# Peptides against a protein of PDB entry 5VVV, part 17

Target 1, 276 residues: chain A of PDB entry 5VVV
Amino acid sequence: FLCGVVEGFYGRPWVMEQRKELFRRLQKWELNTYLYAPKDDYKHRMFWREMYSVEEAEQLMTLISAAREYEIEFIYAISPGLDITFSNPKEVSTLKRKLDQVSQFGCRSFALLFDDIDHNMCAADKEVFSSFAHAQVSITNEIYQYLGEPETFLFCPTEYCGTFCYPNVSQSPYLRTVGEKLLPGIEVLWTGPKVVSKEIPVESIEEVSKIIKRAPVIWDNIHANDYDQKRLFLGPYKGRSTELIPRLKGVLTNPNCEFEANYVAIHTLATWYKSN
Target 2, 276 residues: chain A of PDB entry 5VVV as posed
Amino acid sequence: FLCGVVEGFYGRPWVMEQRKELFRRLQKWELNTYLYAPKDDYKHRMFWREMYSVEEAEQLMTLISAAREYEIEFIYAISPGLDITFSNPKEVSTLKRKLDQVSQFGCRSFALLFDNIDHNMCAADKEVFSSFAHAQVSITNEIYQYLGEPETFLFCPTEYCGTFCYPNVSQSPYLRTVGEKLLPGIEVLWTGPKVVSKEIPVESIEEVSKIIKRAPVIWDNIHANDYDQKRLFLGPYKGRSTELIPRLKGVLTNPNCEFEANYVAIHTLATWYKSN

## One batch from the design tools (peptide; made by RFdiffusion4, then SolubleMPNN)

Design b1_p9_5_s3 (from b1_p9_5, 3 letters changed)
Fold by OpenDDE base, seed 4:
Structure b1_p9_5_s3 (fold): chain B 276 residues (1-276), chain A 9 residues (1-9)
Amino acid sequence: as target 1 above (276 residues)
Amino acid sequence: PLPVPIPPE
């Protein structure tokens, strides 16, 4: 069971010292996972093709080593979906080289994120792939196999919540393709019925699990505030029955952008997790 | 920002 934090918000990323402090807190609270997915890290999303500099490499190596020191699984995410051509072997090779570099930093766990992108493929991809889901699954499977089938590999679908599913969760052709064709060792991220789910009913997890043919990892936006810079979400982790725990592969909270605001959010997630 | 409506206060 993956339980911890995803740094997955838009806005100023956390500094390395905040991330190290996070790892210390996660260990203390018996949480086990950090997903590196800061949307405004240029080499994560907008410039995903760009290799890390020597200085950036040293920082990431230090961060990954710190995660290991605190027994926190460091998952490196990349979001190539803004401008990748899925059918272009050069794009696939560029993605491979980027993840090879991160592997050299000592990273062993990875994620491919296709959230918050246009559903339209380019003309070249339409000639090769039957749908957007087929294109995403193809590259995800290829990368997963190329990396030697790491123990933890995550996929974030473009339809990552109930409200984004067309026509709905149980009938989505996109999620059906993901469920049928994504390799079984790859985990699927999900935010619940909504992007920010006030509640995640057990029945909603049973519904999505059936179509994706696996238990999801919850990307939990309950404390996310990147959509409203004037609000801080300081309340407890709530609206999730502990009956979800045996039906999930994990829960990763995507909390407030302000690192200092997240004590209650993360601590109450830990209490929830240990109450099962 | 996440494409979510701001919850009404």
Scores: peptide ipSAE 0.054, ipTM 0.795, DockQ to the pose 0.251
Fold by OpenDDE base, seed 2:
Structure b1_p9_5_s3 (fold): chain B 276 residues (1-276), chain A 9 residues (1-9)
Amino acid sequence: as target 1 above (276 residues)
Amino acid sequence: PLPVPIPPE
């Protein structure tokens, strides 16, 4: 069971010292996972093709080593979906080289994220793939296999919550393709009924699990504030029955952008997790 | 470039 934090918000990413402090807190609270997915980290999303510099590499190696020191699984995410051409072997090879570099930093767990992108393929991809889901699954499976089938590999769908599913969760051709064609060793991220879900009912998890043919990892935006940085979400982790735990592969909370605001958010997630 | 959508409430 993956339980911890996804740094998945828009805005200023956390600094390395904040991330190290996070790992210390996660360990103390018996949480086990950090997903590196800061939207405004240049080489994560906008410039996903760019290799890390020597200085950036040293920082990431240090960060990954710190995660290991605190027994936190460091999952490196990349979000190539803004401008990748899935059918272009050069793009696939570029993604492979980027993840090879991160593997050299000591990272062993990875994620491919296709959230918050346009639902349309380019003309070249339309000639090769039957749908956007087919394109995403193809590259995800290829990367997963290329990396030697790492123990933890995550996929974030473009339809990552109930409100983004067309026509709905249970009938989504996109999620059906993901469920049927994504290799079984790849985990699927899910956010619940909405982008910010006040509640995640058990029935909603059963519904998505059926179509994706696996228990999801929750990307939980309950404490996310990137959409309104004038607000801080200081309340407890709530609106999730502990009956979800046996039906999930994990829960990763995407909390407030302000690192210092997240004590209650993360601590109460830990309490929730240990209460099963 | 197109603006990146932020999560709605």
Scores: peptide ipSAE 0.052, ipTM 0.793, DockQ to the pose 0.530
Fold by OpenDDE base, seed 3:
Structure b1_p9_5_s3 (fold): chain B 276 residues (1-276), chain A 9 residues (1-9)
Amino acid sequence: as target 1 above (276 residues)
Amino acid sequence: PLPVPIPPE
C-alpha cells in the first residue's frame, strides 16, 4: 500500500530542504511514499524533453538519496502530454533517455502523467492509434518494459476523476481501453468522483476498479489549494472511510502549496491509514 | 492558471 504525499500542484514547487523535511515527517508518521510531480517544474512538464544539467542532477541525486535514507519510496513523474507525438519514435526515444538519466540518479520508481491535457490527438497520431487511450497505453507499456518493469510504475489517466469520464465512469471507452490494454503491473492514479472530492464513497472505488481492472492509487486533492489562492485547508483528512484501504493500492495526498500548512493534512492521513 | 478548473469547495 502506497501512502504519503504527491507534490502535484500548480505554482511554486517546494525547495529541496522542504522535500527533505517532508521525508523526515513521512518516516516519523510511518508513511512510505513521495511522488515528485510539481506541475511548474520546467523539466517535468513544459520542457519534459530537456535533460537535467549537472547542477540539477546533483540536486536530484541528493534528494533521491535523502528519500532512501528516510525509507521513503521516491517516485519520479513526468508529464509529456502537452506536446508529445505518440507515434513519433524520436519522441519515445527522447522520453526513454530522460528516464534513463533519472534512473542513473538512483531512482527506481516512475510515473507517466496524462492529466490536464487536451483530448485531441495530432493528425500523425490519429493515423497510428485508434484512440487517445490507445496512444497513451502504447507509450506507457513501452516505457514500463524498457525500464525493466520497475516494482512501482504509475499512470495518471486524462479521465482521472468521475466528472471527466465520458459518458460516465462505468461506460468510458477511454478507461475501458486503459483497463484492458495497460500492463497489469502498472498502477492507475484516480482523484475520486471529482478533481477535488469532498467524499470518496466505497461504491465509487468499486465502479472505477471494475473498468480499470485494478485497485487505483488515490491522488487525493482534498487539501489542494492551487486552484484558489484565497483557500487554505487546515482541516483533517476526512470523507474517506477506512473501508477504502483494502480496496486501494494507495493514497497520495496533494496538499496545500504552502509547505508549512500541511502538518494536519499529512498527520491525519497517517492516522487514518494506521486505523485499519 | 490551472488548465482544468478545480471547483472550490
Scores: peptide ipSAE 0.038, ipTM 0.755, DockQ to the pose 0.505
Fold by OpenDDE base, seed 1:
Structure b1_p9_5_s3 (fold): chain B 276 residues (1-276), chain A 9 residues (1-9)
Amino acid sequence: as target 1 above (276 residues)
Amino acid sequence: PLPVPIPPE
């Protein structure tokens, strides 16, 4: 069971010292996972093709080493979906080289994210792939196999919540293709019925699990504030029955952008997890 | 296209 934090918000990423402090807190609270997915990290999303510099490499190696020191699984995410051409072998090769570089930093767990992108393929991809889901699954499977089938590999669908599913969760051709064609060792991220789910009913997890043919990892936006940084979400982790735990592969909270605001959010997640 | 921020839902 993956339990911890995803740094997955829009806005200023956390600094390396905040991330190290996070790892210390995660260990202390008996949580085990950090997903590196900051939307405004340039080489994560906007400039995903760009290799890390020597200085950036040293920082990431140090961060990954710190995660290991605190027994936290460090998952490196990349979000190429803004402008990748899935059918272009050069793009696939570029993605492989980027993840190879990160693997050299000592990273062993990875995520490929297709959230917050247009649902339309370019003309070149339409000639090769039957649907957007087929394109995403193809590259995800290829990357997963290329990396030697890592123990932890995550996929974030474009339809990552109930409200984004067309026509709905149980009948989504996109999620059906993901469930049927995504390799079984790849985990699927999900935010619940909504992007920011006030509640995640057990029945809603059973519904999505059926179509994706696996238990999801919750990317939990309950404390996310990137959509309105005038607000801080300081309340406890709530609206999730502990009956979800045996039906999930994990829970990763995507909290407030302000690192200092997240004590209650993360601590109460840990209490929830240990209460089962 | 530009990324879409997480909406309040």
Scores: peptide ipSAE 0.056, ipTM 0.802, DockQ to the pose 0.776

Design b1_p9_5_s4 (from b1_p9_5, 3 letters changed)
Fold by OpenDDE base, seed 1:
Structure b1_p9_5_s4 (fold): chain B 276 residues (1-276), chain A 9 residues (1-9)
Amino acid sequence: as target 1 above (276 residues)
Amino acid sequence: ALPKPIPPE
C-alpha cells in the first residue's frame, strides 16, 4: 500500500530542504511514499524533453538519497502530454533518455502522467492509433518495459476522475482501453468522483476498479489549494472510509502549495491509514 | 480538457 504525499500542484515547487523535511515527517508518521510531480517544474512538464544539468542532477541525486535514508519510496513523474507526438519514434526515444538519466540518479520508481491535457490527438497520431487511450497505453507500456518493469510504475489517465469520464466511469471507452491494454504491473492514479472529491464513496472505487481492472492509487486533492491561492485547507483528512484501504493500491495526498500548511493534512492521513 | 484550474497567474 502506497501512502504519502504527491507534490502534484500548480505553483511554486517545494525547495529541496522542504522535501527532505517532508521525508523526515513521512518516516516519523510511518508513511512510505513521495511522488515528485510538481506541475511548474520546467523539466517535469513544459520542457519534459530537456535533460537535467549537472547541478540539477546533483540536487536530484541528493534528494533521492535522502528519500532512501528516510525509507521513503521516491517516485519520479513526468508529464509529456502537452506536446508529445506519440507516433514519433524520436519523441519516444527522448522520453526514454530522460528517464534513463533519472534512473542513473538512483531512482527506481516512475510515473507517466497524462492529466490536464486535451483529449484530441494530432493528425499523425490519428493515423497510427485507434484512440488517445491507445496512444497513451502504447507509450506507457513501452516505457515500463524499457525500464525493466520497475516494481512501482504509475499511470495518470486523462480521465482521472468521475466528472472527466465520457459518457461516465463504467461506460468510458477511454478507461476501458486503459483497463484492457495497460500492462497489469502498472498502477492507475485516480482522484475520485471529482478533481477535488469532498467524499470518495466505496461504490465509486468499485466502479472504477472494475473498468480499469485493478485497484487505483488515489491522488487525493482534498487539501489541494492551487485552484484558489486565497484559501488554505487546514482541516483533517476526512470523507474517506477506512473501508477504502483494502480496495486501493494507495493514497497520495496532493496538499496545499504552502509547505508549512500541511502538518494537519499529512498527520491526519497517517492516522486514517493506521486506523484500519 | 480544462487543466485543473490553474490559479490565474
Scores: peptide ipSAE 0.078, ipTM 0.805, DockQ to the pose 0.303
Fold by OpenDDE base, seed 3:
Structure b1_p9_5_s4 (fold): chain B 276 residues (1-276), chain A 9 residues (1-9)
Amino acid sequence: as target 1 above (276 residues)
Amino acid sequence: ALPKPIPPE
């Protein structure tokens, strides 16, 4: 069971010292996972093709080593979906080289994120792939196999919540393709019925699990505030029955952008997890 | 920065 934090918000990323402090807190609270997915980190999303510099490499190696020191699984995410051409072998090779570099930093766990992108494939991809889901699954499976089938590999769907599913969760052709074609060792991220789910009912997890043919990892936006600069959610982790735990592969909270605001958010997640 | 398109509550 993956339990911890995803740094998955838009806005200013956390500094390396905040991330190291997070790892100390995660270990202390018996949480086990950090997903590196800062949307405004340039080489994560907008410039995903660009290799890390020597200085950036040293920073990432130090961060990954710190995660290992605190027994936290460091998952490196990349979000190529803004401008990748899935049918172009050069794009696939570029993604492979980027993840090879991160593997050299000592990273062993990875994620491919296709959240918050346009559903329209380019003309070249439409000639090769029967749907957007087929294009995403093809590259994700190829990368997963290329990396030697790492123990932890995550996929974030474009339809990552109930409100983004067309026509709905149980009938989504996109999620059906993901469930049928994504290799079984790849985990699927999900935010619940909404992007920010006030509640995640057990029945809603049973519904999505059926179509994706696996238990999801919750990307939990309950404490997210990147969408409203006036919002600061300091309340406890709530609206999730502990009956979800045996029905999930994990829970990763995407908390407030302000690192210092997240003590209650992360601590109450840890209490919730240990109550099972 | 495109915030996650969270529908306004």
Scores: peptide ipSAE 0.075, ipTM 0.805, DockQ to the pose 0.432
Fold by OpenDDE base, seed 4:
Structure b1_p9_5_s4 (fold): chain B 276 residues (1-276), chain A 9 residues (1-9)
Amino acid sequence: as target 1 above (276 residues)
Amino acid sequence: ALPKPIPPE
């Protein structure tokens, strides 16, 4: 069971010292996972093709080593979906080289994120792939196999919540393709019925699990505030029955952008997790 | 890139 934090918000990323402090807190609270997915990290999303500099490499190596020191699984995410051509072997090779570099930093766990992108493929991809889901699954499977089938590999679908599923969760051709064709060792991220789910009913997890043919990892936006910079979500982790735990592969909270605001959010997630 | 949509209150 993956339980911890995803740094998955838009806005200023956390500094390395905040991330190290996070790892210390996660260990203390018996949480086990950090997903590196800061949307405004240029080499994570907008410039995903760009290799890390020597200085950036040293910082990431230090961060990954710190995660290991605190027994926290460090998952490196990349979001190539803004401008990748899935059918272009050069794009696939560029993605491979980027993840090879991160592997050299001592990273062993990875994620491919296709959230918050246009559903339209370019003309070249339409000639090769039957749908957007087929294109995403193809590259995800290829990268997963190329990396030697790491123990933890995550996929974030474009339809990552109930409200984004067309026509709905149980009938989505996109999620059906993901469920049928994504390799079984790859985990699927999900935010619940909504982008920010006030509640995640057990029945909603049973519904999505059936179509994706696996238990999801919850990307939990309950404390996310990147959509409203005037609000801080300081309340407890709530609206999730502990009956979800045996039906999930994990829960990763995507909390407030302000690192200092997240004590209650993360601590109450840990209490929830240990109450099962 | 658009931020994740605000859930309707």
Scores: peptide ipSAE 0.089, ipTM 0.820, DockQ to the pose 0.496
Fold by OpenDDE base, seed 5:
Structure b1_p9_5_s4 (fold): chain B 276 residues (1-276), chain A 9 residues (1-9)
Amino acid sequence: as target 1 above (276 residues)
Amino acid sequence: ALPKPIPPE
């Protein structure tokens, strides 16, 4: 069971010292996972093709080493979906080289994120792939196999919550393709019925699990505030029955952008997790 | 505006 934090918000990423402090807290609270997915990290998303500089490499190596020191699984995410051409072998090779670099930093766990992108393929991809889901699954499977089938590999679908599914969760052709074609060792991220789910009913997890043919990892936006920087979500982790735990592969909270605001959010997630 | 389409509160 993956339990911890995803740094997955838009806005100013956390500094390295905050991330190290996070790892200390995660260990102390018996949480085990950190997903590196800061949307405004340039080489994560907008410039995903760009290799890390020597200085950036040193920082990432230090961060990954710190995660290991605190027994936290460090998952490196990349979001190529803004401008990748899935059918272009040069794009695939560029993605491979980027993840090879991160593997050299000592990273062993990875994620491919296709959230918050246009649902339309380019003309070249339409000639090769039957749908956007087929294109995403193809590259994800290829990368997963290329990396030697790492123990933890995550996929974030474009339809990552109930409200993004067309016509709905159980009938989505996109999620059906993901469920049927995504290799079984790849985990699927899900935010619940909504982007920010006040509640995640057990029945909603059973529904999505059926179509994706696996238990999801919750990307939990309950404490996310990137959409409203005037608000801080300081309340406890709630609206999730502990009956979800045996039905999930994990829970990663995507909390407030302000690192200092997240004590209650993360601590109460830990209490929730340990209560089962 | 953030790329994430969150319903207006």
Scores: peptide ipSAE 0.081, ipTM 0.822, DockQ to the pose 0.375; fails the geometry check

Design b1_p9_6_s1 (from b1_p9_6, 5 letters changed)
Fold by OpenDDE base, seed 5:
Structure b1_p9_6_s1 (fold): chain B 276 residues (1-276), chain A 9 residues (1-9)
Amino acid sequence: as target 1 above (276 residues)
Amino acid sequence: PRPRTKYVE
């Protein structure tokens, strides 16, 4: 069971010292996972093709080493979906080389994220792939196999919540393709019925699990505040029955952008997790 | 606006 934090918000990323402090807190609270997915990290999303500099490499190696020191699984995410051509072998090779570099930093767990992108393929991809889901699954499977089938590999679908599913969760051709074609060792991220789910009912997890043919990892936006900079979510982790725990592969909270605001959010997630 | 701000109205 993956339980911890995803740094997955839009806005100023956390500094390295904050991330190290996070790992210390995660260990203390018996949480086990950190997903590196800061949307405004340039080489994560907008410039995903760009290799890390020597200085950036040193920082990432230090961060990954710190995660290991605190027994936290460090998952490196990349979001190529803004401008990748899935059918272009050069794009696939570029993605492979980027993840090879991160593997050299000591990273062993990875994620491919296709959230918050247009649901359209270019003309070249339409000639090769039957759908957008087929294109995403193809590259994800290829990368997963290329990396030697790492113990933890995550996929974030474009339809990552109930409200994004067309026509709905149980009938989505996109999620059906993901469920049928995504290799079984790859985990699927999900935010619940909505992008920010006030509640995540058990029946909603059973519904999505059926179509994706696996238990999801919750990317939980309950304490996310990147959509409203005037608000801080300081309340406890709530609206999730502990009956979800045996029906999930994990829960990663995507909390407030302000690192200092997240004590209650993360601590109460830990209490929730340990109460099952 | 950021994509999430558009969809979390």
Scores: peptide ipSAE 0.126, ipTM 0.846, DockQ to the pose 0.444
Fold by OpenDDE base, seed 3:
Structure b1_p9_6_s1 (fold): chain B 276 residues (1-276), chain A 9 residues (1-9)
Amino acid sequence: as target 1 above (276 residues)
Amino acid sequence: PRPRTKYVE
């Protein structure tokens, strides 16, 4: 069971010292996972093709080593979906080289994220793939196999919550394709009925699990504030029954952008997880 | 950067 934090917000990424402090807190609270997915980190999303510099490589190696020191699984995410051409072998090879570099830093766990992108394929991809889901699954499976089928590999769908599913969760052709064609060793990220789910009912997890043919990892936006910089969410982790735990592969909270605001959010997630 | 469209729900 993956339990911890996703740094998955828009806005200023956390500094390396904040991330190391997070790992200390995660270990202390018996949490086990950090997903590196900062949307405004340039080489994560907007410039996903760009290799890390020598200086950036040293920082990432140090960060990954710190995660290992605190027994925290470091998952490196990349979000190529803004401008990748799925049918172009050069794009696939560029993605492979980027993940090879991160593997050399000592990273063993990875994620491909296709959230918050246009639902339309380019003309070249439409000639090769029957749907957007087929294109995403193709590259995700290829990368997963290329990396030697790592123990932890995550996929974030474009339809990552109930409200984004067309026509709905149980009838989505996109999620059906993901469930049927995504390799079984790849985990699927989900935010619940909404992007920010006030509650995540057990029945809603049973519904999505059926179509994706696996238990999801919750990307939990309950404490996320990147959509309103005037708000801080300081309340406890709530609106999730502990009956979800046996029905999930994990829970990763995407908390407030302000690192210092997240004590209650992360601590109460840890209490929730250990109360089962 | 496009902020997460959390207000659309």
Scores: peptide ipSAE 0.059, ipTM 0.809, DockQ to the pose 0.467
Fold by OpenDDE base, seed 4:
Structure b1_p9_6_s1 (fold): chain B 276 residues (1-276), chain A 9 residues (1-9)
Amino acid sequence: as target 1 above (276 residues)
Amino acid sequence: PRPRTKYVE
């Protein structure tokens, strides 16, 4: 069971010292996972093709080493979906080289994120792939296999919540393709019925699990505040029955952008997790 | 609740 934090918000990324402090807190609270997915990290999303500099490499190596020191699984995410041509072998090779570099930093767990992108494929991809889901699954499977099928590999779908599914969760051709064609060792991220789910009912997890043919990892936006700079979410982790735990592969909270605001959010997630 | 901000090119 993956339980911890995803740094997955839009806005100023956390500094390395905050991330190290996070690892200390995660260990103390018996949580085990950090997903590196800061949307405004240039080389994560907008410039995903760009290799890390020597200085950036040193920082990431130090961060990954710190995660290991605190027994936290460091998952490196990349979001190539803004401008990748899925059918172009040069793009695939570029993605491979980027993840090879991160592997050299000591990272062993990875994620491909296709959230918050346009649903339209370019002309070249339309000639090769039957759908957007087919294109995404193809590259995800290829990368997963290329990396030697790492123990933890995550996929974030474009339809990552109930409200983004067309026509709905159980009838989504996109999620059906993901479920049928995504390799079984790849985990699927999900935010519940909504982007920010006030509640995540058990039946909603059963519904999505059926179509994706696996238990999801919850990307939980309950404490996310990147959509409202005037608000901090300081309340407890709530609206999730502990009956979800045996039906999930994990829960990663995507909390407030302001690192110092997240004590209650993360601590109460830990209490929830241990109460099962 | 409100969705989080999205940045799509």
Scores: peptide ipSAE 0.168, ipTM 0.804, DockQ to the pose 0.135
Fold by OpenDDE base, seed 2:
Structure b1_p9_6_s1 (fold): chain B 276 residues (1-276), chain A 9 residues (1-9)
Amino acid sequence: as target 1 above (276 residues)
Amino acid sequence: PRPRTKYVE
């Protein structure tokens, strides 16, 4: 069971010292996972093709080593979906080289994120792939296999919550393709009924699990505040029955952008997790 | 990238 934090917000990423402090807290609270997915990290998303510099490499190596020290699984995410051409072998090779570099930093767990992108393919991809889901699954499977089928590999669908599913969760051709074609060893991220879900009912998890043919990992935006810089979400992790735990592969909370605001959010997630 | 605000109802 993956339980911890996804740094998945828009806005200023956490500094390395904050991330190290996070790992210490995660360990102390018996949480086990950190997903590196800061939207405004340039080489994560907007410039995903760009290799890390020597200095950036040293920082990431240090960060990954710190995660290991605190027994936190460091999952490196990349979000190529803004401008990747899925059918272009050069793009696939570029993605492979980028993840090879991160593997050299000591990273063993990875994620491909296709959230917050347009639901279309370029002309070249349309000639090769039957749908956007087929394109995403193809590259995800190829990367997963290329990396030697790492123990933890996550996929974030473009339809990552109920409100983004067309026509709905249970009937989504996109999610059906993901469920049927994504290799079974790849985990699927899910956010619940909405982008920010006040509640995540058990039935909603059963519904999505059926179509994706696996228990999801929750990317939980309950404490996310990147959409309103005037608000801090300081309340407890709630609106999730502990009955979800046996029906999930994990829960990763995407909390407030302000690192210092997240004590209650993360601590109460830990309490929730241990209460099962 | 588009801010998350666009995706929050």
Scores: peptide ipSAE 0.097, ipTM 0.834, DockQ to the pose 0.491

